Peptides against a protein of PDB entry 5VJI. Designs and how they scored, part 67

Target 1, 62 residues: chain A of PDB entry 5VJI
Amino acid sequence: NTLVVLHKSGLLEITLKTKELIRQNQATQAELDQLKEQTQMFIEATKSRAPQAWAKLQASLT

## One batch from the design tools (peptide; made by RFdiffusion4, then SolubleMPNN)

Design b2_p28_4_s3 (from b2_p28_4, 14 letters changed)
Fold by OpenDDE base, seed 4:
Structure b2_p28_4_s3 (fold): chain B 62 residues (1-62), chain A 28 residues (1-28)
Amino acid sequence: as target 1 above (62 residues)
Amino acid sequence: SLLEELELAKLAALLTKELFLQKLAEEA
């Protein structure tokens, strides 16, 4: 069957490693997106003239 | 952490490349 052929050819190992790379890439991208979001929120807070915005930011950092 | 994930991804990429090249050579 297909699974046996893939295993014997070595393509199964490559396929599984590729899947792992994709997973790790997605996890890394998710953390990067989170950092981008946090950075954007920080930038928006710095643009705010409202003391409440800074208070909320400070509270989130403590 | 982000740095850890990047390092793991780099290692995995190197491993995958090496594996692929080995299999390619075996098929030749």
Scores: peptide ipSAE 0.049, ipTM 0.541, DockQ to the pose 0.028
Fold by OpenDDE base, seed 5:
Structure b2_p28_4_s3 (fold): chain B 62 residues (1-62), chain A 28 residues (1-28)
Amino acid sequence: as target 1 above (62 residues)
Amino acid sequence: SLLEELELAKLAALLTKELFLQKLAEEA
């Protein structure tokens, strides 16, 4: 049985840990991407000094 | 939080590394 071989070899445990690492990395990357987007909106808001730019930033934070 | 997930990711990486090294050592 393939599953039994994977378990006995330790590869199953490594695979499961790798899957969890990938999941956590993806979640962290999503938050990082959101921060990058918010940073860009902040930069645009400070440059324009227009209320709509600040409103857009506020909407992204809430 | 972002920092918490980064720390958890680091911990998971360390655990994965340790498991892999342990497996290599057992087979050596």
Scores: peptide ipSAE 0.053, ipTM 0.546, DockQ to the pose 0.029
Fold by OpenDDE base, seed 1:
Structure b2_p28_4_s3 (fold): chain B 62 residues (1-62), chain A 28 residues (1-28)
Amino acid sequence: as target 1 above (62 residues)
Amino acid sequence: SLLEELELAKLAALLTKELFLQKLAEEA
């Protein structure tokens, strides 16, 4: 079957490793996006006198 | 952590590259 062919060709190992790279990249990207969001909330809070802006930031950090 | 995931991704990239090069050499 196709799985056996992929294994014998050596492509299965490379494919699996590539999938792992994608997974790790996605996890890293998710954390980066979270940091970007938190940074934006911080910027908005520093520019605002509105307590809700600081409340939103605090909520994101807890 | 973010740093750990970056380091793991880098390591995985190196391993993938090595495997690919080995396969190319084997089939050349």
Scores: peptide ipSAE 0.051, ipTM 0.546, DockQ to the pose 0.028
Fold by OpenDDE base, seed 3:
Parts: C-alpha cells; structure tokens; sequence
Structure b2_p28_4_s3 (fold): chain B 62 residues (1-62), chain A 28 residues (1-28)
C-alpha cells in the first residue's frame, strides 16, 4: 500500500521530519510574536508620563 | 526557549536536506 511504499522509499521519514520542522517553526513563530508584543508594551510604557507605570515596568524586568 | 527551538530547527533542516539528497542520489 501507499504507506509501505513511502516507508521503503524513505519519503515517509522525510515527511515526518518535515512535520517536525513545521511544528518547531510554529512554536518559534509563537515565541517571536510574543516577543514582538512584549516589545510593543515596553515601547508604550517608555512613552508613559506616569512615573508609577515606569516603576512597574522596572520591577517587571527584574 | 526561542534559541533552543531555533537551533533544533536548524538541525532538523540539515537532517531533512541530507536525507533528501541521499534519496535523490539513490534514484540516480
């Protein structure tokens, strides 16, 4: 059957590795998106005129 | 972590490429 052919040809192994790459890429992208969000929050906090907000930001970075 | 996942992705990519090239060579 198709699965047997894929296995014997080695394509199944490549497919599984590709799936793993996709998974890792998605996880990495999610972390990048989170970092982008955190960067934006940092930028907004630095623009804040509220000293209390700045103090909270500093505390969060510790 | 982000760095760990990037490193793992690189290794996986290299492995996949090597396997693909090996299969191409076997078919030739």
Amino acid sequence: as target 1 above (62 residues)
Amino acid sequence: SLLEELELAKLAALLTKELFLQKLAEEA
Scores: peptide ipSAE 0.052, ipTM 0.549, DockQ to the pose 0.028

Design b2_p28_4_s4 (from b2_p28_4, 13 letters changed)
Fold by OpenDDE base, seed 1:
Structure b2_p28_4_s4 (fold): chain B 62 residues (1-62), chain A 28 residues (1-28)
Amino acid sequence: as target 1 above (62 residues)
Amino acid sequence: NLEEELKLAEEAALKTKEEFLEELAKEQ
C-alpha cells in the first residue's frame, strides 16, 4: 500500500504540512495584494485630490 | 515477498523525502 509507505516514511506528513503552508501563504498573499490595492488607491486619492478617488478608497475599506 | 517490497519502497521513499526536503530548503 503506497499510502502506508508514504506514512511510515514521513513524506505524507511533510506533504500535508506543505499543502497547509501553501494555503496559508495564498491567504496571506491575498491580504497583501488587497493592502497593495488599498495603498494604491490612497496614493491616487492624495495625488488627484478628487472626491471620486476618495470615494473609491472608502468603498475599498468598508 | 511483500514485506521486503515494502521495505525497499520505504527506503526509496526516504530518499525521495530527503530530495524533497533539499528542494524545499532551496526554494524557501
Scores: peptide ipSAE 0.077, ipTM 0.598, DockQ to the pose 0.123
Fold by OpenDDE base, seed 4:
Structure b2_p28_4_s4 (fold): chain B 62 residues (1-62), chain A 28 residues (1-28)
Amino acid sequence: as target 1 above (62 residues)
Amino acid sequence: NLEEELKLAEEAALKTKEEFLEELAKEQ
């Protein structure tokens, strides 16, 4: 069957590895985006000195 | 027969594998 052929050719392994790499890349990108957002909130909090901006930052870190 | 069909499919899959690896290399 098709699955046996995919396994023997190594294409199944490549496909599964590619899916895993995509997943890892997406997870790393999500962490990076979160850090960027937290950095932006920190910058805004330091500029405004507004309590609500610090509260927003604190909420994002919990 | 089934054995011949699997051999032909394997050859096609190997070609597809090579093309897929080339495309992945281009995207990186």
Scores: peptide ipSAE 0.075, ipTM 0.598, DockQ to the pose 0.123
Fold by OpenDDE base, seed 3:
Structure b2_p28_4_s4 (fold): chain B 62 residues (1-62), chain A 28 residues (1-28)
Amino acid sequence: as target 1 above (62 residues)
Amino acid sequence: NLEEELKLAEEAALKTKEEFLEELAKEQ
């Protein structure tokens, strides 16, 4: 069958590895985006005396 | 002979596959 052919040819392994690497890249990017957002909220909280900025930062850390 | 040539071709293909996967992993 087609699946057996794909497995024996090595294409299945390559495809699965590629998908996993894409997934890992997306996960790392999401963590990076979260860190960037938290950093921005921290900067804003330090620049202003607005309690809302600190509340937003605290909410993001929970 | 044909069987040895096919075996060598298979080994070469496996090596190429492994190198490709290693390079792909290094690019991430």
Scores: peptide ipSAE 0.073, ipTM 0.524, DockQ to the pose 0.063
Fold by OpenDDE base, seed 5:
Structure b2_p28_4_s4 (fold): chain B 62 residues (1-62), chain A 28 residues (1-28)
Amino acid sequence: as target 1 above (62 residues)
Amino acid sequence: NLEEELKLAEEAALKTKEEFLEELAKEQ
């Protein structure tokens, strides 16, 4: 069947590996975006004496 | 017969593999 042909050709292995790499890349990008947001909140908190900015930062770190 | 059809499908799959790898390389 088609699945056997795909397996023997090596395309199935390549496809599955590619899907896993895409997943890992997406996860890393999400972590990077979160870090960028946390960095922005930290900058704002350091510039302001407002407790709300520090509370927002604390909530993002938990 | 089934064996000949499988062989033709394998050749088509190998072509698809080459095209896929070329497209993947262009995205990097």
Scores: peptide ipSAE 0.077, ipTM 0.598, DockQ to the pose 0.126

Design b2_p28_5_s2 (from b2_p28_5, 17 letters changed)
Fold by OpenDDE base, seed 4:
Order: sequence, then C-alpha cells, then structure tokens
Structure b2_p28_5_s2 (fold): chain B 62 residues (1-62), chain A 28 residues (1-28)
Amino acid sequence: as target 1 above (62 residues)
Amino acid sequence: SKIEEETKKLEELLRKNEEEAEKILKEL
C-alpha cells in the first residue's frame, strides 16, 4: 500500500521530520513575535508618555 | 522516479526550515 511505499522510500521519515521542524519553527517564531510586540509597545509608551500606551504595555506583560 | 523527486523536494524543504529556525534563534 501507499504507506508501505512511503516508509520504504524514506519519504515518510522526511515528512514527519519536516512537520516537526515546522512546528518548532512556528513556536519559536511566536515567541520572537511576542517579544517584538512587547518591545514596540515599550517604545511607543516611552515616546507618547500617555497613560493609555503604558496601560497597553502593562496588559501585554500580564 | 516520482517518489525520488518528491523525496528530493522534501529534503530541500527540511533544509530550508532548518535555516529559518536558525535565523529566528539568531534574532533572539
């Protein structure tokens, strides 16, 4: 069957490894994006000095 | 063969994904 062929060819292993790497990459990217967003909110808060900007930053850290 | 071709494509995708992961790690 198709699964047996995929396994014997090595394609199944590569497929599963690719899926795992994609998952890990997405998780790390999400962490990076969160940090970038927090940094941006900090920058905006320092620039505006407005309470709303600080409140937004505080909300992001909780 | 078609299987060999698809295998090569997926190997390239693996390599690219690893490179992108490394880039993200360097940015952290």
Scores: peptide ipSAE 0.030, ipTM 0.480, DockQ to the pose 0.106
Fold by OpenDDE base, seed 5:
Order: sequence, then structure tokens, then C-alpha cells
Structure b2_p28_5_s2 (fold): chain B 62 residues (1-62), chain A 28 residues (1-28)
Amino acid sequence: as target 1 above (62 residues)
Amino acid sequence: SKIEEETKKLEELLRKNEEEAEKILKEL
């Protein structure tokens, strides 16, 4: 039984833990990318008097 | 054995993933 062999060897635990950490890493990266984008829009909005820059920032925060 | 080789590979991937996650968290 393949499942029994994987469990007894510890490989199943390592596989599941690795998959979970990859998932968490991807989620955190997505949050970081969103924050970076919001920061860039904020910088652009402060540098220009263009109403569109503020509108884009507001849309990203909703 | 094949099991030992796969275990070592996954352990290395696990370590790398943990290090990358820590770097991302420090940038937040």
C-alpha cells in the first residue's frame, strides 16, 4: 500500500507541510503585491493634481 | 533508496519555502 509506505517514511507529512507553506507563501506574496500597487498609486496621486490618480487609488482600497 | 531521495528533495524545498516566506513577511 503506497499510502502506508508514505506515512511510515514521513514523506507524507513533509509533502503536506510543504504544500501548506507554499500556499501560505503565495497568499502573503499576493498581499505584498497589492500593498506595493496601492503605495505606487498613492505616490502618483500625491505628485499630480490629476483626479484620475485619486480615483484609481480609491478603487484599489475598496 | 527512492523514498530517501524524495524525502531529501522535499526537505530542501520546505527549507527554501520557509526562507522565502520570512523575506516576504519582513517586506510587509
Scores: peptide ipSAE 0.030, ipTM 0.484, DockQ to the pose 0.106
Fold by OpenDDE base, seed 2:
Parts: sequence; structure tokens; C-alpha cells
Structure b2_p28_5_s2 (fold): chain B 62 residues (1-62), chain A 28 residues (1-28)
Amino acid sequence: as target 1 above (62 residues)
Amino acid sequence: SKIEEETKKLEELLRKNEEEAEKILKEL
């Protein structure tokens, strides 16, 4: 049985741990991307005299 | 064996990945 062999070799544990780390990394990357976008909107808002730029930033932070 | 060596290599890579993820989380 392939599953039994994977379990006994420790490869199953490593595979499952790898999948979990990939999932966590994806979640963390999504949070990082959101922060990057918010930072960019903040930079644009500080450069702009337009109130709509600040409104967009505020909407993203809620 | 070759399988054991590759397994150890993968375990080390996983450890490093976990440490990097923790660093990113601390920066957020």
C-alpha cells in the first residue's frame, strides 16, 4: 500500500507540512499585497490635492 | 541512502521557509 509506505518513510508528514506551509505562505502573501496596495494609495493621496484619493484610501482601510 | 539525504534536504528547506514566513508576519 502506497499510503502505508509514505507514512512509514516520513514522506507523508513532510508532504502534509509542505502543503500547510504553502497555504500559510499564500495567506501571508495576500496580506502583504493588501498592505502594499494600501501603502501605494497612501503615497498617491499624499501627492494629490484631490479629496477622492483620500476617500479611496479610507475605503480600503475599513 | 539517497532518499534519506533528499528528505533531510527538504526538511531543512521547510524549516527555512517557516522562518521566513515568521519574519514576514512580524513585519505586518
Scores: peptide ipSAE 0.026, ipTM 0.450, DockQ to the pose 0.031
Fold by OpenDDE base, seed 3:
Structure b2_p28_5_s2 (fold): chain B 62 residues (1-62), chain A 28 residues (1-28)
Amino acid sequence: as target 1 above (62 residues)
Amino acid sequence: SKIEEETKKLEELLRKNEEEAEKILKEL
């Protein structure tokens, strides 16, 4: 069947590895976006006298 | 800073992952 042919040719392994790399890329991008958001909150907190900015930053670090 | 170092590390991981994915796709 088609699945057996794909497996023996090595194309199944390549396809599955590609899917996994895409998943890992998405996860890494999400972590990067979170770090960027935390950095922005830190910058805003340092510029503001408002306690709310520090409270938001603290909540993001949990 | 520690935050800057973490950011650079994640950007490098993204780049490497994309390059590996591209190599696999070219083999298809």
Scores: peptide ipSAE 0.029, ipTM 0.462, DockQ to the pose 0.064

Design b2_p28_5_s4 (from b2_p28_5, 17 letters changed)
Fold by OpenDDE base, seed 2:
Parts: sequence; structure tokens; C-alpha cells
Structure b2_p28_5_s4 (fold): chain B 62 residues (1-62), chain A 28 residues (1-28)
Amino acid sequence: as target 1 above (62 residues)
Amino acid sequence: SKIEEELKKLKELLRENLKKAKEILEKL
């Protein structure tokens, strides 16, 4: 049984831990991408002084 | 994780900066 062999060898634990690390990395990357977008909106808002740009940024942070 | 905590902190700082920056721009 492959599952039994994987468990006894410790590879199952490594595989499960790796999957969890991948999940955490994906979540962190999504937050980073969102932060980058919010930062760009902030830069645009500071440049334009337009109320619409500030409203767009505020909406992204709520 | 530590990275997630830092990202959360950075988001809060950005929210605060939005308030301050808007106030400064309205006074100019």
C-alpha cells in the first residue's frame, strides 16, 4: 500500500506540510498583490487630488 | 505568519496615510 509506505517513510508528513506552505504562500501573495494595487491607487490619488481617486482608494480599503 | 502580520500592519498604515494625505491636499 503506497499510503502506508508514504506514512512510514515520513514523506506523507512532508507532503502535507509542503501543501500547507504552498497554501500560505498563495494567501500571502494575494494580500501582497492587493497591497500593491492599493499603493498604486494611493499614488494616483496624491497626484490627481481628484475626489474620485480618493473615493476609489477608500473603497478598496473598507 | 510574520509576513502576514507585516502585511496587515502595512494595510493599516496605508489607511491612516489616506486620511492624512486627503486632509493635507484639501488644505493646499
Scores: peptide ipSAE 0.022, ipTM 0.438, DockQ to the pose 0.012
Fold by OpenDDE base, seed 4:
Structure b2_p28_5_s4 (fold): chain B 62 residues (1-62), chain A 28 residues (1-28)
Amino acid sequence: as target 1 above (62 residues)
Amino acid sequence: SKIEEELKKLKELLRENLKKAKEILEKL
């Protein structure tokens, strides 16, 4: 059957490994996005010097 | 096969992207 052929060809292993790499990459990207967002909020807080901007930054760090 | 080669390339690209992302995080 198709599953047996996929397994024997190595394609199944490649597919499963690719899915795992996608998952890992997405997790790391989420961390990067969080740091980027925090950095942006810090920049905005320093520019505006408004309490609301600092409050937003503080909330992001908790 | 052609499909297998493309999947291998994708896997390698994802591995490299993950490596680069981790390196960036470590420097921040």
Scores: peptide ipSAE 0.029, ipTM 0.457, DockQ to the pose 0.030
Fold by OpenDDE base, seed 3:
Structure b2_p28_5_s4 (fold): chain B 62 residues (1-62), chain A 28 residues (1-28)
Amino acid sequence: as target 1 above (62 residues)
Amino acid sequence: SKIEEELKKLKELLRENLKKAKEILEKL
């Protein structure tokens, strides 16, 4: 049984851990991208003082 | 700002995750 061999060799654990790390990286990157966008909206809001820019920022935070 | 601090933390987490992934690959 291939699954049993993979489990006993430790390769299954490594594979599963690798998959989890990839998932975590993807989730973290998504959050990072979101924060970058929010930061940019904040910068634009502070520069322009336009109500629309502040409204956009506020909407992104809710 | 709070957002900037969180950005820095997330960036660090990504670096750490990449380091761990590399370590796993080196064991293969």
Scores: peptide ipSAE 0.027, ipTM 0.464, DockQ to the pose 0.063
Fold by OpenDDE base, seed 5:
Structure b2_p28_5_s4 (fold): chain B 62 residues (1-62), chain A 28 residues (1-28)
Amino acid sequence: as target 1 above (62 residues)
Amino acid sequence: SKIEEELKKLKELLRENLKKAKEILEKL
């Protein structure tokens, strides 16, 4: 059947590995976006000297 | 097959993108 053919050809393994790579890439991108946002909050906190800006930064790190 | 070749190319592209994302994150 089709599933057996896909398995024997190696295409099934490639497909499953591709799905895993997409998941890993999405996780890494989320971490990168979070770090970028934290960096922006740090910049804003240093500019404003407002306690609320530092509180927002601290909350993002917990 | 053509489909298999395209999937291999996509897999490699995703691997490269993941590598680049990790490199950027490590430098921040």
Scores: peptide ipSAE 0.029, ipTM 0.459, DockQ to the pose 0.030

Design b2_p28_6_s1 (from b2_p28_6, 17 letters changed)
Fold by OpenDDE base, seed 4:
Structure b2_p28_6_s1 (fold): chain B 62 residues (1-62), chain A 28 residues (1-28)
Amino acid sequence: as target 1 above (62 residues)
Amino acid sequence: MEKEKLEKLKKELEELLKLQQEYLESLK
């Protein structure tokens, strides 16, 4: 049984752990991208003082 | 049948190796 061989060799564990790390990396990157976008909207809102810029920022936080 | 399964496994391991390398590079 190939699956048993993979399990006994440790390759199955490595495969599953690698997949999980890739998933976590992708999730963390998405959070960072969102934070960067929100930070940029905040900077633009503070510069423009336009109600629309603040409305966009508020919408992103809701 | 067995040979085909082994070839499939080989391809899956090659893909895993590629993904591991890409992940490692993404950390730099």
Scores: peptide ipSAE 0.036, ipTM 0.486, DockQ to the pose 0.054
Fold by OpenDDE base, seed 1:
Structure b2_p28_6_s1 (fold): chain B 62 residues (1-62), chain A 28 residues (1-28)
Amino acid sequence: as target 1 above (62 residues)
Amino acid sequence: MEKEKLEKLKKELEELLKLQQEYLESLK
C-alpha cells in the first residue's frame, strides 16, 4: 500500500520532519509578528502623551 | 484505487516540494 511504500523509501520520515519544521517556522513567525506589533505599540506609546496608548500596550502584554 | 492513491501522494509531494522551495526563498 501507499503508506508502506512511503515508509520503506524513507520519504515518510522526511515528510513528517518537513511538516514539523514548517509548523515550527510558522509558530516562530507568529511570535515575531506579535513582537513587532508590541514594539510598534511601544514606539507609539513613547511618542504619545495620551494614556490610551499606554493602556493599549499594557493590554497587549497581558 | 491504488493508482488514485499514488496520484494523490504524488500531488501531495509536489505541494510539499513547493512549500519547501517557498520556505527556502523566504530565508534569502
Scores: peptide ipSAE 0.032, ipTM 0.488, DockQ to the pose 0.051
Fold by OpenDDE base, seed 5:
Structure b2_p28_6_s1 (fold): chain B 62 residues (1-62), chain A 28 residues (1-28)
Amino acid sequence: as target 1 above (62 residues)
Amino acid sequence: MEKEKLEKLKKELEELLKLQQEYLESLK
């Protein structure tokens, strides 16, 4: 049985852990990308002094 | 032969796990 062989070799555990780390990496990257976007909106808001730019930033934080 | 292939794959996945963990820590 392939599953038994994978379990006994430790490969199953490693494979599952690898998948979890990939998922966590993707989630963390998404959070960082969101923060970068929010930072850019903040920079644009400070430059333009336009209420619309601040409204856009506010919407991104909700 | 099959056992040897599985051991190679195990080592490759172990290295991948290490690299991913290091990368995640670098993003914190």
Scores: peptide ipSAE 0.039, ipTM 0.497, DockQ to the pose 0.054
Fold by OpenDDE base, seed 3:
Structure b2_p28_6_s1 (fold): chain B 62 residues (1-62), chain A 28 residues (1-28)
Amino acid sequence: as target 1 above (62 residues)
Amino acid sequence: MEKEKLEKLKKELEELLKLQQEYLESLK
């Protein structure tokens, strides 16, 4: 059957591994985007004495 | 009918391989 052929050819393993790599890449990209946003908020907070800027940063970190 | 199903499966597998290759290339 198709599943046996996919398994024996190694294509099933490649398919599953590719799906996992895509998932991991998406998770890593989300973390990177969050860090970039937090960095921007940090920069803005350091330039301002406005309590709202620090509150926004604090909320993002917790 | 069986031949057509096999050809469809072949095309689907070829497309999957293409997508996987494109993803692998994107990692370089």
Scores: peptide ipSAE 0.037, ipTM 0.461, DockQ to the pose 0.065

Design b2_p28_6_s2 (from b2_p28_6, 17 letters changed)
Fold by OpenDDE base, seed 5:
Order: structure tokens, then sequence, then C-alpha cells
Structure b2_p28_6_s2 (fold): chain B 62 residues (1-62), chain A 28 residues (1-28)
């Protein structure tokens, strides 16, 4: 039985754990990218006195 | 025989190990 062999080998557990770690890493990376974008909007808002830049930043935070 | 069956199961295990190793490399 293939499933029994996978379980007894320990590879099933390792594979599932690895897949979960990859998923978590991807989720964290997405959050990091969002933070980077928000940081850039903040920088642009501080440089510009244009209301549009501040409105864009506010929209990204809500 | 029981010995033949055990040997076949070990060979299958070895093949599955190699397959999963390749998949893990592709996922990373």
Amino acid sequence: as target 1 above (62 residues)
Amino acid sequence: SEEKRRKEEEEEKKKLLELLKKYLEELK
C-alpha cells in the first residue's frame, strides 16, 4: 500500500509540513510587499502637498 | 514468500522516497 509506505517512511509528514511552511512564507511575503507599498505611499505623501497622495495613503490603511 | 514480499515493499519504499525528494526540490 503506497499510503502506508509514505506514512511509515516519514515523508508524508515532512511533505505536509513543508507545504505548510511554503504557504506561510508566501503569506508573510505578501504582507511584507503590502507594507513596502504603504511605506512608499507614505514617503510620497510627505514629499507632496497634493491631497491625492494623502487620500491614496489613507485608502491603503483602511 | 514472506521474504520476497518484504523485499518488494522495501524496493517500493525506496522508489517513493526518490520520487518525493524530486517533488520537494521542485516546490522550493
Scores: peptide ipSAE 0.077, ipTM 0.544, DockQ to the pose 0.249
Fold by OpenDDE base, seed 2:
Structure b2_p28_6_s2 (fold): chain B 62 residues (1-62), chain A 28 residues (1-28)
Amino acid sequence: as target 1 above (62 residues)
Amino acid sequence: SEEKRRKEEEEEKKKLLELLKKYLEELK
């Protein structure tokens, strides 16, 4: 009857909600990390005359 | 008895809480 106890106590709802919040947080963090990486590549591209730096940046945006 | 059943349910709830705490730590 563990599942019944879990449901009636409210812990099931909390657990499922927490799992979803963690998932959303991880997704948001991944987007933030991607933006940071793109920003760094942009900085490097602006400092360099090397075409490969711009190509790398463009590839990251597609 | 009803009292015995209640105590067993509370113990199960406690064990489940401990399990959930471990599970949440693993998810992070």
Scores: peptide ipSAE 0.075, ipTM 0.549, DockQ to the pose 0.270
Fold by OpenDDE base, seed 3:
Structure b2_p28_6_s2 (fold): chain B 62 residues (1-62), chain A 28 residues (1-28)
Amino acid sequence: as target 1 above (62 residues)
Amino acid sequence: SEEKRRKEEEEEKKKLLELLKKYLEELK
C-alpha cells in the first residue's frame, strides 16, 4: 500500500505541510502587495494637497 | 493470514483517507 508507506515514512506529512506553507506564502505575498500599494498611495498623498488622495489612502488602510 | 493482512491494510488505508479529507478541508 503506497499510501500507507508514504504516511509511515513521513512524506505525506511533509507534502501536506508544504501545501500549507505555500498557502501561507501566498497570503503573505498578498499582504505585501497590499502594503506596496498603500505605500504608493501614501507617497502620492504626501505630494498632494488634494483631499481625494488622503481619502483614497484612508480607505485602503481600513 | 493473507486475509488478516488485507483487512489491516484496508483499515489503515481507510484511516489515512479520512485524515487526508480533514487536512484538505483545513487547507481551505
Scores: peptide ipSAE 0.082, ipTM 0.601, DockQ to the pose 0.054
Fold by OpenDDE base, seed 1:
Structure b2_p28_6_s2 (fold): chain B 62 residues (1-62), chain A 28 residues (1-28)
Amino acid sequence: as target 1 above (62 residues)
Amino acid sequence: SEEKRRKEEEEEKKKLLELLKKYLEELK
């Protein structure tokens, strides 16, 4: 049974773990990108007296 | 017999699939 052999070799576990790590990395990257965007909105809000800039920042945090 | 061997192989495959399901849950 080839599938059993692959399992016993550890290759299937490594493959599944690798796929999960890629998924987690993508999720973390998305969160990082969101944080970068929020940081930019924060910077814009601090540079402006425009209520809209603060409103955008508030919306990004909710 | 070939039938017995086939059944044993299918059973092993079933066990492996069940184990893989557990692994998928653990990876979440």
Scores: peptide ipSAE 0.089, ipTM 0.601, DockQ to the pose 0.053

Design b2_p28_6_s3 (from b2_p28_6, 18 letters changed)
Fold by OpenDDE base, seed 4:
Structure b2_p28_6_s3 (fold): chain B 62 residues (1-62), chain A 28 residues (1-28)
Amino acid sequence: as target 1 above (62 residues)
Amino acid sequence: DEEEKLKKEKEEKEKLLKLLKEYLESLK
């Protein structure tokens, strides 16, 4: 059947591995975006010295 | 016969490759 042919050809393994790599890439990108956002909040907090900016930063870390 | 079996297997693999390419593009 189609699934057996897919498995024996190695395409199933390649497809599953590719899906996992895409998922990992998306997760890494999300972490990177979060770090960039946190960095920006930190920069704004240091510039403004406003308690509200520090509160926002602290909330983002919890 | 064995030749027909190989031909069918090749056709199935080609169909799978096309489907997999479309699926991978949908994930991007």
Scores: peptide ipSAE 0.118, ipTM 0.625, DockQ to the pose 0.201
Fold by OpenDDE base, seed 3:
Structure b2_p28_6_s3 (fold): chain B 62 residues (1-62), chain A 28 residues (1-28)
Amino acid sequence: as target 1 above (62 residues)
Amino acid sequence: DEEEKLKKEKEEKEKLLKLLKEYLESLK
């Protein structure tokens, strides 16, 4: 039985844990990418001091 | 015999390991 072999070998636990870690990593990476984008908009807003740049930043935070 | 059983078990584990590796790569 494949499932029994998987369980007894310890690979089931490793596979499930690895899957969860990948999921968490992907979620964290998405948050990081969003933060990077927001940071860039913030930098541009501070440099230009244009209302449009601040509006764009504000829109990104909603 | 016991040697044949162990050999079959090893082969099953190896096949399963390959499948699991491929599956994990598909999740990345």
Scores: peptide ipSAE 0.122, ipTM 0.611, DockQ to the pose 0.218
Fold by OpenDDE base, seed 1:
Structure b2_p28_6_s3 (fold): chain B 62 residues (1-62), chain A 28 residues (1-28)
Amino acid sequence: as target 1 above (62 residues)
Amino acid sequence: DEEEKLKKEKEEKEKLLKLLKEYLESLK
Protein backbone atom coordinates (compact mmCIF):
# COMPACT_ATOMS: atom_id res chain seq x y z
CA ASN B 1 0.00 0.00 0.00
CA THR B 2 1.49 3.29 -1.19
CA LEU B 3 0.00 5.38 1.59
CA VAL B 4 1.24 2.97 4.28
CA VAL B 5 4.73 2.96 2.79
CA LEU B 6 4.68 6.75 2.58
CA HIS B 7 3.57 7.09 6.19
CA LYS B 8 6.01 4.55 7.61
CA SER B 9 8.95 6.04 5.72
CA GLY B 10 8.31 9.49 7.18
CA LEU B 11 7.95 10.95 3.69
CA LEU B 12 4.29 11.80 4.25
CA GLU B 13 5.12 14.11 7.14
CA ILE B 14 7.97 15.72 5.21
CA THR B 15 5.83 16.15 2.10
CA LEU B 16 2.93 17.68 3.99
CA LYS B 17 5.23 20.00 5.92
CA THR B 18 7.02 21.05 2.74
CA LYS B 19 3.72 21.75 1.00
CA GLU B 20 2.65 23.88 3.95
CA LEU B 21 5.94 25.80 3.92
CA ILE B 22 5.57 26.47 0.20
CA ARG B 23 2.01 27.67 0.79
CA GLN B 24 3.13 29.96 3.61
CA ASN B 25 5.99 31.28 1.51
CA GLN B 26 3.62 32.05 -1.36
CA ALA B 27 1.24 33.84 1.01
CA THR B 28 4.08 35.86 2.53
CA GLN B 29 5.37 36.76 -0.93
CA ALA B 30 1.91 37.94 -1.95
CA GLU B 31 1.72 40.14 1.15
CA LEU B 32 5.18 41.50 0.41
CA ASP B 33 4.22 42.29 -3.18
CA GLN B 34 1.10 44.06 -1.95
CA LEU B 35 3.16 46.09 0.51
CA LYS B 36 5.59 47.05 -2.25
CA GLU B 37 2.71 48.21 -4.42
CA GLN B 38 1.18 50.18 -1.56
CA THR B 39 4.55 51.76 -0.85
CA GLN B 40 4.86 52.84 -4.48
CA MET B 41 1.36 54.33 -4.42
CA PHE B 42 2.28 56.16 -1.21
CA ILE B 43 5.39 57.59 -2.86
CA GLU B 44 3.38 58.73 -5.87
CA ALA B 45 0.70 60.23 -3.63
CA THR B 46 3.28 62.26 -1.70
CA LYS B 47 4.88 63.53 -4.92
CA SER B 48 1.66 64.50 -6.64
CA ARG B 49 -0.87 67.19 -5.86
CA ALA B 50 -3.54 65.05 -7.50
CA PRO B 51 -6.32 63.77 -5.22
CA GLN B 52 -6.62 60.73 -7.46
CA ALA B 53 -3.28 59.38 -6.23
CA TRP B 54 -4.46 59.52 -2.62
CA ALA B 55 -7.78 57.96 -3.60
CA LYS B 56 -5.92 55.12 -5.29
CA LEU B 57 -3.78 54.59 -2.20
CA GLN B 58 -6.83 54.64 0.07
CA ALA B 59 -8.55 52.07 -2.12
CA SER B 60 -5.50 49.80 -1.90
CA LEU B 61 -5.55 49.88 1.90
CA THR B 62 -9.18 48.81 2.20
CA ASP A 1 10.50 -14.49 0.26
CA GLU A 2 11.78 -11.73 2.52
CA GLU A 3 14.37 -10.57 -0.03
CA GLU A 4 11.67 -10.11 -2.65
CA LYS A 5 9.52 -8.21 -0.14
CA LEU A 6 12.41 -5.88 0.70
CA LYS A 7 13.11 -5.36 -3.00
CA LYS A 8 9.48 -4.50 -3.70
CA GLU A 9 9.37 -2.14 -0.73
CA LYS A 10 12.50 -0.37 -1.95
CA GLU A 11 11.10 -0.04 -5.45
CA GLU A 12 7.83 1.33 -4.10
CA LYS A 13 9.67 3.87 -1.95
CA GLU A 14 11.83 4.95 -4.89
CA LYS A 15 8.83 5.38 -7.16
CA LEU A 16 6.97 7.30 -4.49
CA LEU A 17 9.97 9.53 -3.78
CA LYS A 18 10.25 10.38 -7.46
CA LEU A 19 6.56 11.20 -7.66
CA LEU A 20 6.72 13.36 -4.54
CA LYS A 21 9.75 15.28 -5.81
CA GLU A 22 8.01 15.98 -9.09
CA TYR A 23 4.87 17.06 -7.26
CA LEU A 24 6.80 19.37 -4.93
CA GLU A 25 8.56 20.98 -7.89
CA SER A 26 5.18 21.59 -9.50
CA LEU A 27 4.10 23.51 -6.39
CA LYS A 28 7.01 25.96 -6.52
Scores: peptide ipSAE 0.117, ipTM 0.614, DockQ to the pose 0.203
Fold by OpenDDE base, seed 2:
Structure b2_p28_6_s3 (fold): chain B 62 residues (1-62), chain A 28 residues (1-28)
Amino acid sequence: as target 1 above (62 residues)
Amino acid sequence: DEEEKLKKEKEEKEKLLKLLKEYLESLK
């Protein structure tokens, strides 16, 4: 059957490993995007000295 | 016969390679 052919060809292992790598890459990218957003909020808070900007930053860290 | 079995197995592997390629592209 298709699953046996997939396994014996080695493609099952490659497919599962590739899926995991894509998942990890997506998670890392999400963390990077979050860090960029937090950095921007920090810059804005520093510039404006407005309590609302600090509140937004604090909320992002929780 | 054995030759027909090998031919069918090859065809299944080729179909599977195509499917896997499409699947991997959909995940990017």
Scores: peptide ipSAE 0.117, ipTM 0.618, DockQ to the pose 0.196

